# Ledger of designs, part 65: peptides against a protein of PDB entry 5IXI

Target 1, 141 residues: chain A of PDB entry 5IXI
Amino acid sequence: TPLLDASSLEYLFAQGQYDLVKCLAPIRDPKTEQDGHDIENECLGMAVLAISHYAMMKKMQLPELPKDISYKRYIPETLNKSIRQRNLLTRMRINNVFKDFLKEFNNKTICDSSVSTHDLKVKYLATLETLTKHYGAEIFE

## One batch from the design tools (peptide; made by RFdiffusion4, then SolubleMPNN)

Design b2_p18_5_s4 (from b2_p18_5, 10 letters changed)
Fold by OpenDDE base, seed 1:
Structure b2_p18_5_s4 (fold): chain B 141 residues (1-141), chain A 18 residues (1-18)
Amino acid sequence: as target 1 above (141 residues)
Amino acid sequence: NEGLDEFLQKVKHYPLFE
């Protein structure tokens, strides 16, 4: 990955979040069913990164976040619509898994490893490059 | 639903830099 100054990194991180959610940077087509599951999991991971970054910027601990914190605003809208069409039990499971992931990520990565907001932005953009069809070529050319 | 458990398991070994 290329070295970016702080201002450029902040801009690209914000724009990348917008592009992912609004599907302006569409996620790649799955090659198999398992690949499709991996893509969805990575999208949920992106939500964890984004929420963790938000919390750190606001100097908030995860327990201080609203109880209704959700992945819904941090994943591609197409994926969000897909999840909303699944049955109640499936949606409950996804929500529980996500909340567990967010908690464990905070404990093991943020708290224990002293990860900075800079690190989260870099990871987010790097993951975005692997997830999307064309975004990587524009950023890392 | 398949793969959600894998998602959770990745937290234990989630790398920021590869």
Scores: peptide ipSAE 0.030, ipTM 0.625, DockQ to the pose 0.088
Fold by OpenDDE base, seed 5:
Structure b2_p18_5_s4 (fold): chain B 141 residues (1-141), chain A 18 residues (1-18)
Amino acid sequence: as target 1 above (141 residues)
Amino acid sequence: NEGLDEFLQKVKHYPLFE
């Protein structure tokens, strides 16, 4: 992984979030149905990283976050549209699993460790590289 | 549904550093 100064990392992290959500950096095509599930899981993971970063920047604990916080603003718009087309029970499960994931991530990883916003940005960009078709190569080549 | 369970399970072993 390349070494980046704080300003460069902040820029790339912000741009990466925008590109992922707006599908300017489209996610890779799934090779199998299971691969599709893995891609969705990674996208939800990206949302957890982004929200956790936001919370840390605002010095907010999870209970202080808005109760309606969700993945919807932090995943690719194409994936969000796909999820909205699923039945109500499935959408409810996704919402519940995501909230559980966010809580577990913050409690067991963020709060219990010395993880910084810097670490979250690095992980976000590294995951972005693996998720997207060609965007990662442009950043880390 | 299986994918959602896998997502939650991944949290327990989520590699933050590579």
Scores: peptide ipSAE 0.031, ipTM 0.628, DockQ to the pose 0.089; fails the geometry check
Fold by OpenDDE base, seed 2:
Parts: sequence; C-alpha cells; structure tokens
Structure b2_p18_5_s4 (fold): chain B 141 residues (1-141), chain A 18 residues (1-18)
Amino acid sequence: as target 1 above (141 residues)
Amino acid sequence: NEGLDEFLQKVKHYPLFE
C-alpha cells in the first residue's frame, strides 16, 4: 500500500467505511463455502477495527462504550440482513463472540501495544482492498 | 503490527459463526 498523508488517509478511511457498509464497494464473490465464511469473518474483523478506532479517537475505554455495541452498523448491509435471517441462538452466539473478540482486541492489542489509529486505518483499507471486488483499483493500480 | 495481524488471523481461523 502506498504511503498516504494524514489527510488523505483520514478521508479514505471514512469513505471506505461508508462504501463497505452501504455496499457501494461490494464484497467479493466467494469461491467456496469456506471462502464465504472467511469473508464474513473478515467483515466482522472490519467492525472490530472500526469500533476500536472510534474508541481510540474518543479516548474511550470499553466499559464506557454502550452496552449494546454491535457489529451491525459496521458491516455490509447485505451481510447484516443475512445474519438477521439466522436463528436466535446463532445470532446470540455471534453477538457474544464478537463482544469477546472486541474486548480481547482492546486489551491485548490496543492497550498492550503501540498500535495507533493510523495503524488501524492502514489495516482497514488494506483489508478492504482484498475483501471487495474492485475497490480502489482506479487509485491503487 | 504483529499483534493486530495475529488477532485478525485468529478471527479467520476461529469463525464467529456456528
């Protein structure tokens, strides 16, 4: 990934989040069933990155975040609809596991390391490029 | 960012879905 100045990186990060959620940058087609699962997991990972970035920017700790914090606003709307069609127990599991992962990420990565908001933006955009069909292809040849 | 990469790899290998 090419080096970007702070302003450009901030813009692309914000736009990338919007494009992913609104499906303006659609996720790639799965090649296999396992690939489909990997794509969904990556989307949930993107949610962790986005939420963590938000928390860091607001200088908030996880206990200060809303108790009902969820991946729903940070994943593609199409995926969110798909998850909503799954049974209650599955949805409960997804919610719980996501929260646990978010906590673990915050404690072991954010708090215990030198990971910065800059690093999160870079990782988010890099993952977005691999996750979507042709995102940034015109900019990042 | 080794820690970040390790976490994301964990997410890939340990799916959130049943």
Scores: peptide ipSAE 0.097, ipTM 0.727, DockQ to the pose 0.718
Fold by OpenDDE base, seed 3:
Structure b2_p18_5_s4 (fold): chain B 141 residues (1-141), chain A 18 residues (1-18)
Amino acid sequence: as target 1 above (141 residues)
Amino acid sequence: NEGLDEFLQKVKHYPLFE
């Protein structure tokens, strides 16, 4: 793992979010159905990281976030489109599960621990590298 | 949706560093 200063980390985190959502860094192809589910879960996890980072930067608690807070703008657009095509009950379940995860993550990781925005950026980028097809190659060139 | 329960289970043991 290369040494990254604060400025580099901030840049890579911002760019990484953009690349993931806009599918400029496309997620890897699933090897199995279960792998596909794991990929989706990791994407939702990254949304939790991104939202938590946003909340921390804005010094907002989760209840202060919009009631309709969701993963939609924090996951790959292709995945978001896929989810939107699923039936209503499935979409409702995904939304509820995500909100529960976000709440639990906030309670156990953000509120009850010393997790910083720095830690979230590192975790996000590490996950992004394993999740995408070619991301990070230019960093090591 | 299969796998959503796994998503929640990971919260309890979600490491920042692996």
Scores: peptide ipSAE 0.030, ipTM 0.629, DockQ to the pose 0.088

Design b2_p18_6_s1 (from b2_p18_6, 6 letters changed)
Fold by OpenDDE base, seed 1:
Structure b2_p18_6_s1 (fold): chain B 141 residues (1-141), chain A 18 residues (1-18)
Amino acid sequence: as target 1 above (141 residues)
Amino acid sequence: DPMFANAKEVFKKFFSSF
């Protein structure tokens, strides 16, 4: 991967979030049903990265985040619409899994200071390249 | 929902690069 200065990385991270959510960088087509589930879980992971980055930048701990914090604004709109069409029990399970994932990531990775905002941006963009159809090819090849 | 069956393992793999 090419070396990116801080300004370039910040710009690409911000635009990458926008492109993922707005589906300007559409997620790749699943090869199998299991692959489809893995893609959805990776999207939830991307939401955890984005929220954690936001919290770190604002110097907020998890208890200081809004009680209604959700993945909904941090995943592809197409996936969000798909989730909304699922039954209540499934939506509750997704919410619980996401909350547990966010909590675990922050407690074991962020709170122990093993991961910086820089690391989050790099991981986000690297994942975005593999998760989407063509995004980042010109940047990370 | 099969989505959650391997969710923990997917999440572990997702963050294994850290």
Scores: peptide ipSAE 0.342, ipTM 0.871, DockQ to the pose 0.709
Fold by OpenDDE base, seed 5:
Structure b2_p18_6_s1 (fold): chain B 141 residues (1-141), chain A 18 residues (1-18)
Amino acid sequence: as target 1 above (141 residues)
Amino acid sequence: DPMFANAKEVFKKFFSSF
């Protein structure tokens, strides 16, 4: 794995977020129905990373984040469209699950300063490689 | 719902790398 300097990592992280959301780096095809659920949960995890990075850069604690913060603009647009087509109860459950995981991640990982913005970017890009079909082949080569 | 039943486990693995 190539050693990336701070500027290169920042660029790749920003581009990676854009590529995931805009589906320029499409998520992999599910092998089973459960695998599909796992992929969706990984996407929610990516949203947690992105939001946490945002919060850290803004020097905001979780309670200081806007109450309307959502995964919607941090996941693939295709997945977002799919979720919007589901019934109200399902969407409510997804929202609750996401908020719970965001809270847990920030309380146990960010608030104690055990994870830096650097770590978030690395994890984001590494996950992006495995979550998508062909992304990162040249970067992690 | 199997999606949410497994969610905690998926995220546990996801965040364990930190």
Scores: peptide ipSAE 0.356, ipTM 0.874, DockQ to the pose 0.727
Fold by OpenDDE base, seed 4:
Structure b2_p18_6_s1 (fold): chain B 141 residues (1-141), chain A 18 residues (1-18)
Amino acid sequence: as target 1 above (141 residues)
Amino acid sequence: DPMFANAKEVFKKFFSSF
C-alpha cells in the first residue's frame, strides 16, 4: 500500500467517486446471482461512506441532511438505472434499508467519533479496488 | 425478506473492518 499524504488521498477519493458513479471504473461482473446482490449492496455501502463523508465535511448531523437524501448520486449510474426499473415495492424497500443503515452507521460510527473522514476515504478506495474491474491497478496492484 | 435481510448482513460485514 503506497503512502499517501492528505491532499493526495482527498484527490483520489474525489476522483474515485466520480469514476464509480460515471462508470469510468465499471463494477466487476458477478460470478453468481448472489454475488450480483452482494455487489449491489456494496455499492449502497459505498453510498453510505460517501454521504457520511460529505456530512462530516459539512459538519452536519444526519438529521440535518435533506429528508430526501438518497443513494442515487453516489452509486454507479448503471445500477441506479437498474434500480429505477424495479417495481415500486422493491424500490421502497431498497430506500428503507438504505436509510436505516445510514442512520445506524451514523449513530454507531460517526456520532461517537470512532471513524474519521480519513478512514472513510481509505475504506472507499480500498473497496473500489475490489469492486471494480481494473480500478487502482497502478495504485494497489 | 431474505434479500434485504442479507443486505443488512452484507452492510454489517462491509463496515465491520472499521
Scores: peptide ipSAE 0.344, ipTM 0.862, DockQ to the pose 0.591
Fold by OpenDDE base, seed 2:
Order: C-alpha cells, then structure tokens, then sequence
Structure b2_p18_6_s1 (fold): chain B 141 residues (1-141), chain A 18 residues (1-18)
C-alpha cells in the first residue's frame, strides 16, 4: 500500500467517512446471508473507529462522551434505515452491544495508548477498500 | 437477530490487526 503523508491521510480518512455514511461508496453486496451479517458488524466496527478517533482528537475520555453516543451517524445511511425497521428489542440490543464494544475498545486499546489516531485512520481506510464497492481502487493500486 | 450470533467474533477479528 502507498505511503501517505499526514495531510493526505487525514483528508482521505475524512472523505472516506463521508463516502461511507452517504453511500457514495456503497457497501459491497453480500455473497451470503452470513456475509450480510458480517458486513453489518463491520460497519459497526467502523463506527467504533470513527468515534474513537474523534474522542482521541478531542482528547476526550469515554465518560466525557455524550451519553447518547450512537453509531447512527457513523454507518451507511442505508444500514441505519434497515436497523430502524427492526423491532425495538433488536435495536436496543444493537445499541447495547455497540456501546459495550466501544467501551471495551477504548479501555483496552485506546486508553493504554496501544493504538494511535494514525492506526485508526489506516485501519479505517483499509477496511473501506474491502467493505465497499470500488473504493480506493485508484489510490491503493 | 442473527447479527448478534457472530458479533463478538466479528469484532474480535475486526480489531485483531491492532
């Protein structure tokens, strides 16, 4: 993969987030039912990365984050719409699982400084390449 | 929701590269 300077990486990371959420870089078509579930979970993982990056950049600890922190604005809008169609209990479970994982990720990975904002951006962009259709083809080739 | 059946595994794998 090409080496990116800090400014280029920051730009691509920001643009990648926008493209994912706005479905300008649509998520790939699931090959199987299980693949579809994996894609959804990867999207939630992407939300964890994005939120964690935001928190780190703002030098905010997890308890300082808004109580209503949510994946909703950090996942593809199409997926968000799909989730909203599910029953209340399912939506509650998704929210709980997400919050639990966000907490775990921050406590065990971010707070101990084992992961930097640079690492998060690289992971995010690398995942976009595999998660979405055609994304980054010209950049990562 | 089958999404939760493998969520833990997917998340573990997702962040295993760190």
Amino acid sequence: as target 1 above (141 residues)
Amino acid sequence: DPMFANAKEVFKKFFSSF
Scores: peptide ipSAE 0.356, ipTM 0.875, DockQ to the pose 0.664

Design b2_p18_6_s2 (from b2_p18_6, 7 letters changed)
Fold by OpenDDE base, seed 4:
Structure b2_p18_6_s2 (fold): chain B 141 residues (1-141), chain A 18 residues (1-18)
Amino acid sequence: as target 1 above (141 residues)
Amino acid sequence: DPMFKNAKKTFKKFFSSF
C-alpha cells in the first residue's frame, strides 16, 4: 500500500464514497448465501464509518444528528433498492440494528478511544478495496 | 483491528444479525 498524504487521502475518500454509492465500484459477487449477508453487513458498516466521519467533521454529537439518520445515502444504491423490497419487519430490524451499532460505535470507539477522521478514511478505503470487485487495485495494492 | 477493539462485540453481533 503506497503512502498517501493528507490531501490525497481526502480526495480518495470522497471519491470512494461516491463510487461505492453510485455502484461505479460494484460490490463483489457473493461466494455463498452467508457471504452475501456478510457483504451487506459490511456495506452497513461502511455507512457507520461515513456517518461518523461526517459527524466528526461537522463537530456534531450523535444526538445532534437528524432523527431519521439512515444508511440509505451511504450504501450502494443497488443494495438500498434490495432492502426496500424486503418486508416491513425486516426493514425495521435492519434500521434498529444499524442505529444501535452507530450509537455503540460512537460511544465505544469515537468517544472512548482516540479514533480520528484520518483513521476512519483509512479504514473506509481499505474495506472498500476488499468489498468491491476491482476498486483500488492500481492504488491500494 | 485496534480501531474497533472497544466495539468488537457489537460489531460482531451487527455483522451476524442479518
Scores: peptide ipSAE 0.093, ipTM 0.696, DockQ to the pose 0.120
Fold by OpenDDE base, seed 2:
Structure b2_p18_6_s2 (fold): chain B 141 residues (1-141), chain A 18 residues (1-18)
Amino acid sequence: as target 1 above (141 residues)
Amino acid sequence: DPMFKNAKKTFKKFFSSF
């Protein structure tokens, strides 16, 4: 990932979130079944980054976030539709695991390791590059 | 559940790569 000034990074981060969720930057095709699971988990990771960034920008603590905070608005819409087709137990487990990961990330990574909003943007864009089909190839080459 | 075990491993790797 090339060095970007603050304005460029802010723009690309915002645009990248939009492109991922709206599937304008579609996620890559899985090579194996395990790869498919990894892709889904990376998407959930992207949601953790996006939500954490939002919370930090708003200077909100986790208890101040809505209790129904979820990955749904922060993952590709196609993946969200796929998850909704799974049984209730699976969906509940996904929700619980995600919430646990979000808590762990904020407590152990954000609070303890001095991760900044800048770091979150960089990580998001770097992951977006590998997760999607040729997105930002001209920028991230 | 293997699926969720994999998820934990993936996220651990994900969070350590900053």
Scores: peptide ipSAE 0.210, ipTM 0.798, DockQ to the pose 0.710
Fold by OpenDDE base, seed 1:
Structure b2_p18_6_s2 (fold): chain B 141 residues (1-141), chain A 18 residues (1-18)
Amino acid sequence: as target 1 above (141 residues)
Amino acid sequence: DPMFKNAKKTFKKFFSSF
């Protein structure tokens, strides 16, 4: 991972979020069924990072976020569309998992002040490299 | 659901890098 100045990191983080959601940086093809589940879970993880970064930038705690906060606008649109096509029980489970992950991350990482917005951006971009097809090849060269 | 049971493990690994 190359050393990036603050402005470059901020730009790449913002662009990376856009590229992931808009599928300009498409997620990699699963090699197995379990790999497919792992990819979807990592996408939910990316949503946790993005929301946490947003909250930190706004100096908000999770309880201050709207109760309707969701992963939906922070994951690839193709995945979001796929999830909407699943049955109610599955969608409820996904929502519960996401809420639990967001809460756990906040309690164990953000509230403990062990992670900064800088760390979140670095983690986000590093994950994009492994999660998506060919993304970041030039950036992390 | 095995997908969601594995999710917790996946996220534990995901966030262990911090």
Scores: peptide ipSAE 0.210, ipTM 0.800, DockQ to the pose 0.719
Fold by OpenDDE base, seed 5:
Structure b2_p18_6_s2 (fold): chain B 141 residues (1-141), chain A 18 residues (1-18)
Amino acid sequence: as target 1 above (141 residues)
Amino acid sequence: DPMFKNAKKTFKKFFSSF
């Protein structure tokens, strides 16, 4: 695991977000139905990281974020399309789970542990490597 | 719901490194 300077890390983080959302770095195929759910949860986690990074860069607290903040812009487009095909009750539950994730992460990790934007970028890229097909092998092996 | 219960568990593992 090489050490990256701030500029390199910023570039890779920005590109990684774009690649994940636009499915240029496609998520791995699920091995089981449960694995599929785990992959979706990891994607929601990635959205939490991205939004938290955004909030920290803008120096906004959770109450200052738009009330309609959503995972939709921060997960793979293919997954977002899949979720939109599900029934209303399921979509509502996913929204609630994500909101709980975001609140828990901010309260217990960002506020309490003083996680930096640097840490968020590192975690994002590390997760991207394991979540996607053959992505980042040259960078992180 | 077991699916969403598992989601919370997965997320806890996700950010446990922090």
Scores: peptide ipSAE 0.206, ipTM 0.793, DockQ to the pose 0.762

Design b2_p18_6_s3 (from b2_p18_6, 7 letters changed)
Fold by OpenDDE base, seed 3:
Structure b2_p18_6_s3 (fold): chain B 141 residues (1-141), chain A 18 residues (1-18)
Amino acid sequence: as target 1 above (141 residues)
Amino acid sequence: DEMFKNAKKTFEKFFSSL
């Protein structure tokens, strides 16, 4: 894995977000049903990373973020469509669990400065490598 | 970070039950 400078890392992070959401870098095919759930969880985790990075860059606390903050714009569009097709109760549960995790993540990692924006970008790209079919492999050739 | 890994694991557990 090549060492990336700050500018390259920022570029790849931004591009990686775009490619993941727009499905230009498609997520890998699930091998099993459980693998499918793992992929979904990874995508939602990516949303947490992206949102947290945004908040840190803007020097915003969670209460300062939009109250209707959601994973919807930070996950693959295909997954977003899939979630939207689920029943209302399930969608509400997903939303609540996501918000709770985001809050927990912020309290445990962001507030105590244990995680930097650099760490988030690195983790995002590293996860992207394992999550997508080809895009991630190209980044870290 | 280990802390992040643990948080992610918890998150995954939450969604695996849905």
Scores: peptide ipSAE 0.175, ipTM 0.760, DockQ to the pose 0.140
Fold by OpenDDE base, seed 4:
Structure b2_p18_6_s3 (fold): chain B 141 residues (1-141), chain A 18 residues (1-18)
Amino acid sequence: as target 1 above (141 residues)
Amino acid sequence: DEMFKNAKKTFEKFFSSL
């Protein structure tokens, strides 16, 4: 990957987030059922990164975030639709697991470690490259 | 990357049960 200055990184992060959510950078096709689960996990991870970045930029602690904070605005719309088609119990479990993930990430990465917004952007873009079919290559061109 | 390995494992366990 090429070296990026701060301004370029900020731009690419914003664009990448938009493209992932809007499916302009479609996620890769699963090779197996387990691979499909891995893809979903990565998408939810991307949501955690995006939310954490937002919180840090706004100088907000996790408890200060809206109580109804969700992955919905931060994952591919296709995946969001898929999740909404699942039964209520499954959706509740996904929500709980996500909240636990976000909490753990905040405690172990943001609070207990030195992770900057810069680090989050780099991780986001790096994951985006492996997660999407071909758009990731464009980001780093 | 070990940034969120523990939380990710929770996701993996959950989704594998679906």
Scores: peptide ipSAE 0.172, ipTM 0.758, DockQ to the pose 0.119
Fold by OpenDDE base, seed 5:
Structure b2_p18_6_s3 (fold): chain B 141 residues (1-141), chain A 18 residues (1-18)
Amino acid sequence: as target 1 above (141 residues)
Amino acid sequence: DEMFKNAKKTFEKFFSSL
C-alpha cells in the first residue's frame, strides 16, 4: 500500500525473484488438485513477468530473445523438479503453452508500450505476496 | 487439454490485472 521509491522497488523485486526461485519464500500449499494447477499457472505467470522485465531492460524484442528461453530458471526450484518428473509429452505441452503465453504477453502488452518495467515489478511483488505463505506481509500491510 | 485451457484463462486474468 505505501508507495515505494524506484530504488526500494528495484531491490525488493530482485530479492523477491531470488526468494521465489530458491524457495526461501515457499509457495502456498494447494487446497485442491485444481488449486495446485492454479498455483503452477501463477508461477508460470511470474516467469513471464520476470522474462519480460529482462527483455525490456535489455531492450530486446521477441525475435531477439534466445530461442531456448524457458521458465525453468524463473520458477520455484521445487516446482521445476516436479515438472521434470512428468512425462515427455506433458513437458512439451507445458513448454509450448508457456512460449505462447510469453509471446502473447510481449506482443500485446510490452511491445505496444502499455506496460513499463515499474508495472512489472509491482505486479510481481503483489503476486508474490499472495502466492507465498508469509512473504511480504509487512510490505503490503 | 482442460488443464491448459484453464492455464490460458488464468494467464488472461493475470495479464488483465497488470
Scores: peptide ipSAE 0.251, ipTM 0.823, DockQ to the pose 0.628
Fold by OpenDDE base, seed 2:
Parts: structure tokens; sequence; C-alpha cells
Structure b2_p18_6_s3 (fold): chain B 141 residues (1-141), chain A 18 residues (1-18)
């Protein structure tokens, strides 16, 4: 667990998003097929955190966000390319399930709980450390 | 935080079923 002040946390959160999406901090190699699925789900989870953080910062409700909002811009570009190669039904299901979960997450977890933008940044960075190969290894406990 | 954990578990379960 990192010990960071607010300013440092804000910087690392922003940089971490960039590094993950641009694959400057590449995701870890899967050990098994199931591990590969878990990695993908973790990436999609990172997208939920990032989008929710954005919405909270802008004080926007989900219906006020662009209709095309999705995980695509918030996951590693390599993973996005991989998903694009899957069949139409799979892609449609991923999109629908993600949107439904995002709505549920924001309504029940963000709006109805004490979860703050600070909490989201901490969880994002903590997940980033375990998800990527060597990112922030000296910073995180 | 427990609610977050539950949401993550449900999310992962849903996506694993694809």
Amino acid sequence: as target 1 above (141 residues)
Amino acid sequence: DEMFKNAKKTFEKFFSSL
C-alpha cells in the first residue's frame, strides 16, 4: 500500500492511466487460460474505476455522459485490439454487460456509499501494481 | 469497501460467462 499525499496520488493516478492504456506499463503475462480471462476482467475493472472517477470529478450522472462511453479508451490498446478480433455477439455482450455494470456500480457503490475519488485512485494504483509487470514495484508495499 | 468487493466479484463473474 502506497503512502502518498494528495498531490502525489493525483499525479500517479493520471500517469498510471496513461501508462496502462499506452502499454508503457504492460500487463503481466497470463500463466493459464483462466489467468488470461482474469487479467482481461481486471483491465475492464480498471476502466470502471477510471470512468467513475471521471464522472465524479465532473459531477455528472451516467445519462449525462456520452452515449459511446465504453471501456475501449480505458484499457490497454493491445487488449482493445484483441477484443475487436472477437465475433460480433461476443463484442455486443461485452459492451452490454459493461454498461449495465457501470450503471450499477455508480448507482449502488459510488452514489450510495462513502466511496470517494480518493478511494478510486488508491484502488486503481493498487490494482495497477499487481496487473502490470513491474510498474511501481518500489512504491507499493 | 465491502460493496466494492462484491461489485468486482459480480463483474468478474458476468464477464467470465461470455
Scores: peptide ipSAE 0.167, ipTM 0.759, DockQ to the pose 0.140

Design b2_p18_6_s4 (from b2_p18_6, 7 letters changed)
Fold by OpenDDE base, seed 4:
Structure b2_p18_6_s4 (fold): chain B 141 residues (1-141), chain A 18 residues (1-18)
Amino acid sequence: as target 1 above (141 residues)
Amino acid sequence: DPMFANAKETFKKFFSSF
């Protein structure tokens, strides 16, 4: 793992987030159907990290975030389009699960633990390395 | 729903490193 100063880490986090959302760093192909579901769930987890980081940087608690806060801007656009194609009930369930987990993460990890924005960036970038096809090659491999 | 139950487990495992 390369040594990164704070400014370099901030840049890589921002760029990595952009690359994931814009599919410039495409997510890996699933090995099985279950793997496909795991990949989607990890993408939603990445959205939780990104939103939590945003909230912390803005010094906002989760209740202060817009009521319509969503994963849509924080997951790969291809996955977002895929979710939009699913039926209404499924989309509602995805939204509920996401919001519940975001709340849980905020309560247990942000409020009740020592997790910092630095930790979120490191976790985000490390996950990008495993989640995408080629992203981590020049940074981690 | 097993699909979303699995999602919760995946989330917990995903963030277990924290």
Scores: peptide ipSAE 0.295, ipTM 0.843, DockQ to the pose 0.659
Fold by OpenDDE base, seed 5:
Structure b2_p18_6_s4 (fold): chain B 141 residues (1-141), chain A 18 residues (1-18)
Amino acid sequence: as target 1 above (141 residues)
Amino acid sequence: DPMFANAKETFKKFFSSF
């Protein structure tokens, strides 16, 4: 794995977020129904990383984040559309699960300063490589 | 719902890399 300087990593992270959300880097096809659920959960995880990075850059704690913070603009647009088509109870459960995981991640990982913005960017890009079909081939070879 | 039941474990694995 090539060493990336700070500027290169920042660029790749920003571009990677855009590519994931805009489906320019499409997520991989599920092998099973459960695999589909795992993929969706990983996408929610990516949203947690992105939001946490945002919060750290803004020097905001989780309670200081807007109450309307959501995964919606941090996941693939195709997945967002799919979720919007599900029934109200399911959407409520997804929202609750996401908020719980965001809270847990920030309390146990961010608040104790065990994870830096650098770490978040690296994890984001590494996950993007495995989550999508062909993304990152040239970056990680 | 199996999706939400498995979510905790999925994120546990996801975050364990830190």
Scores: peptide ipSAE 0.280, ipTM 0.842, DockQ to the pose 0.728
Fold by OpenDDE base, seed 1:
Structure b2_p18_6_s4 (fold): chain B 141 residues (1-141), chain A 18 residues (1-18)
Amino acid sequence: as target 1 above (141 residues)
Amino acid sequence: DPMFANAKETFKKFFSSF
């Protein structure tokens, strides 16, 4: 990957979040049903990265985040619509898994390690390149 | 939902670079 200065990285991270959510950088087509599930889980992972980055930038702990914090605004709109069409039990399970993952990530990865906002942005953009169809090809090749 | 069966392992793999 090329070396990016702080300003360029911040810009690309902000734009990448927008492009993923608005489906301007559409997620790749699944090769199998299992691949489809992996893609959805990676999207939820991207939401964890985005929320954690936000919390770190605002110097907030998890208990200080809104009680209704959700992945809904941090995943592709197409995936969000798909999840909304699933039954209540499934939606509850997705919410629980996401909340547990967010908690675990913040406690074990951010609090108990040296992960910084810089690391989160790099991971986000690198994942975005592999998760989407063509995004980042000109940047990370 | 099969999505949740491997969710924990998928998340571990997702953040393995950290």
Scores: peptide ipSAE 0.329, ipTM 0.865, DockQ to the pose 0.743
Fold by OpenDDE base, seed 2:
Structure b2_p18_6_s4 (fold): chain B 141 residues (1-141), chain A 18 residues (1-18)
Amino acid sequence: as target 1 above (141 residues)
Amino acid sequence: DPMFANAKETFKKFFSSF
């Protein structure tokens, strides 16, 4: 993969978040039922990356984040709509799993400084390449 | 719930590259 300077990486990361959420870079079509679940889980993972990056940039600890922190604005709008169609218990469970992992990720990975904002951006963009349809083809080739 | 169990595993794999 090409080396990106700090400003280019920051730009691509911001643009990538926007493209993912707004479905300008649509998620790939699932090949199987399980693949569909994996795609959804990866999207939730992307939300963890985005939120963690935000928190790190703002130098906020997890307890300082809003109580109602959610994946909703950090995942594709189409997926968010799909999740909203599921029953309340399912939505609650998704939220709980997400929050638990966000907490774990921050406590065990971010707080110990084992992962930098640079690492998060690289991971995010690398995942976009595989998660979405034809995203970044011109950049990562 | 198998779906959520899978989610936990997916998260582990997702961040294993760090």
Scores: peptide ipSAE 0.279, ipTM 0.834, DockQ to the pose 0.602

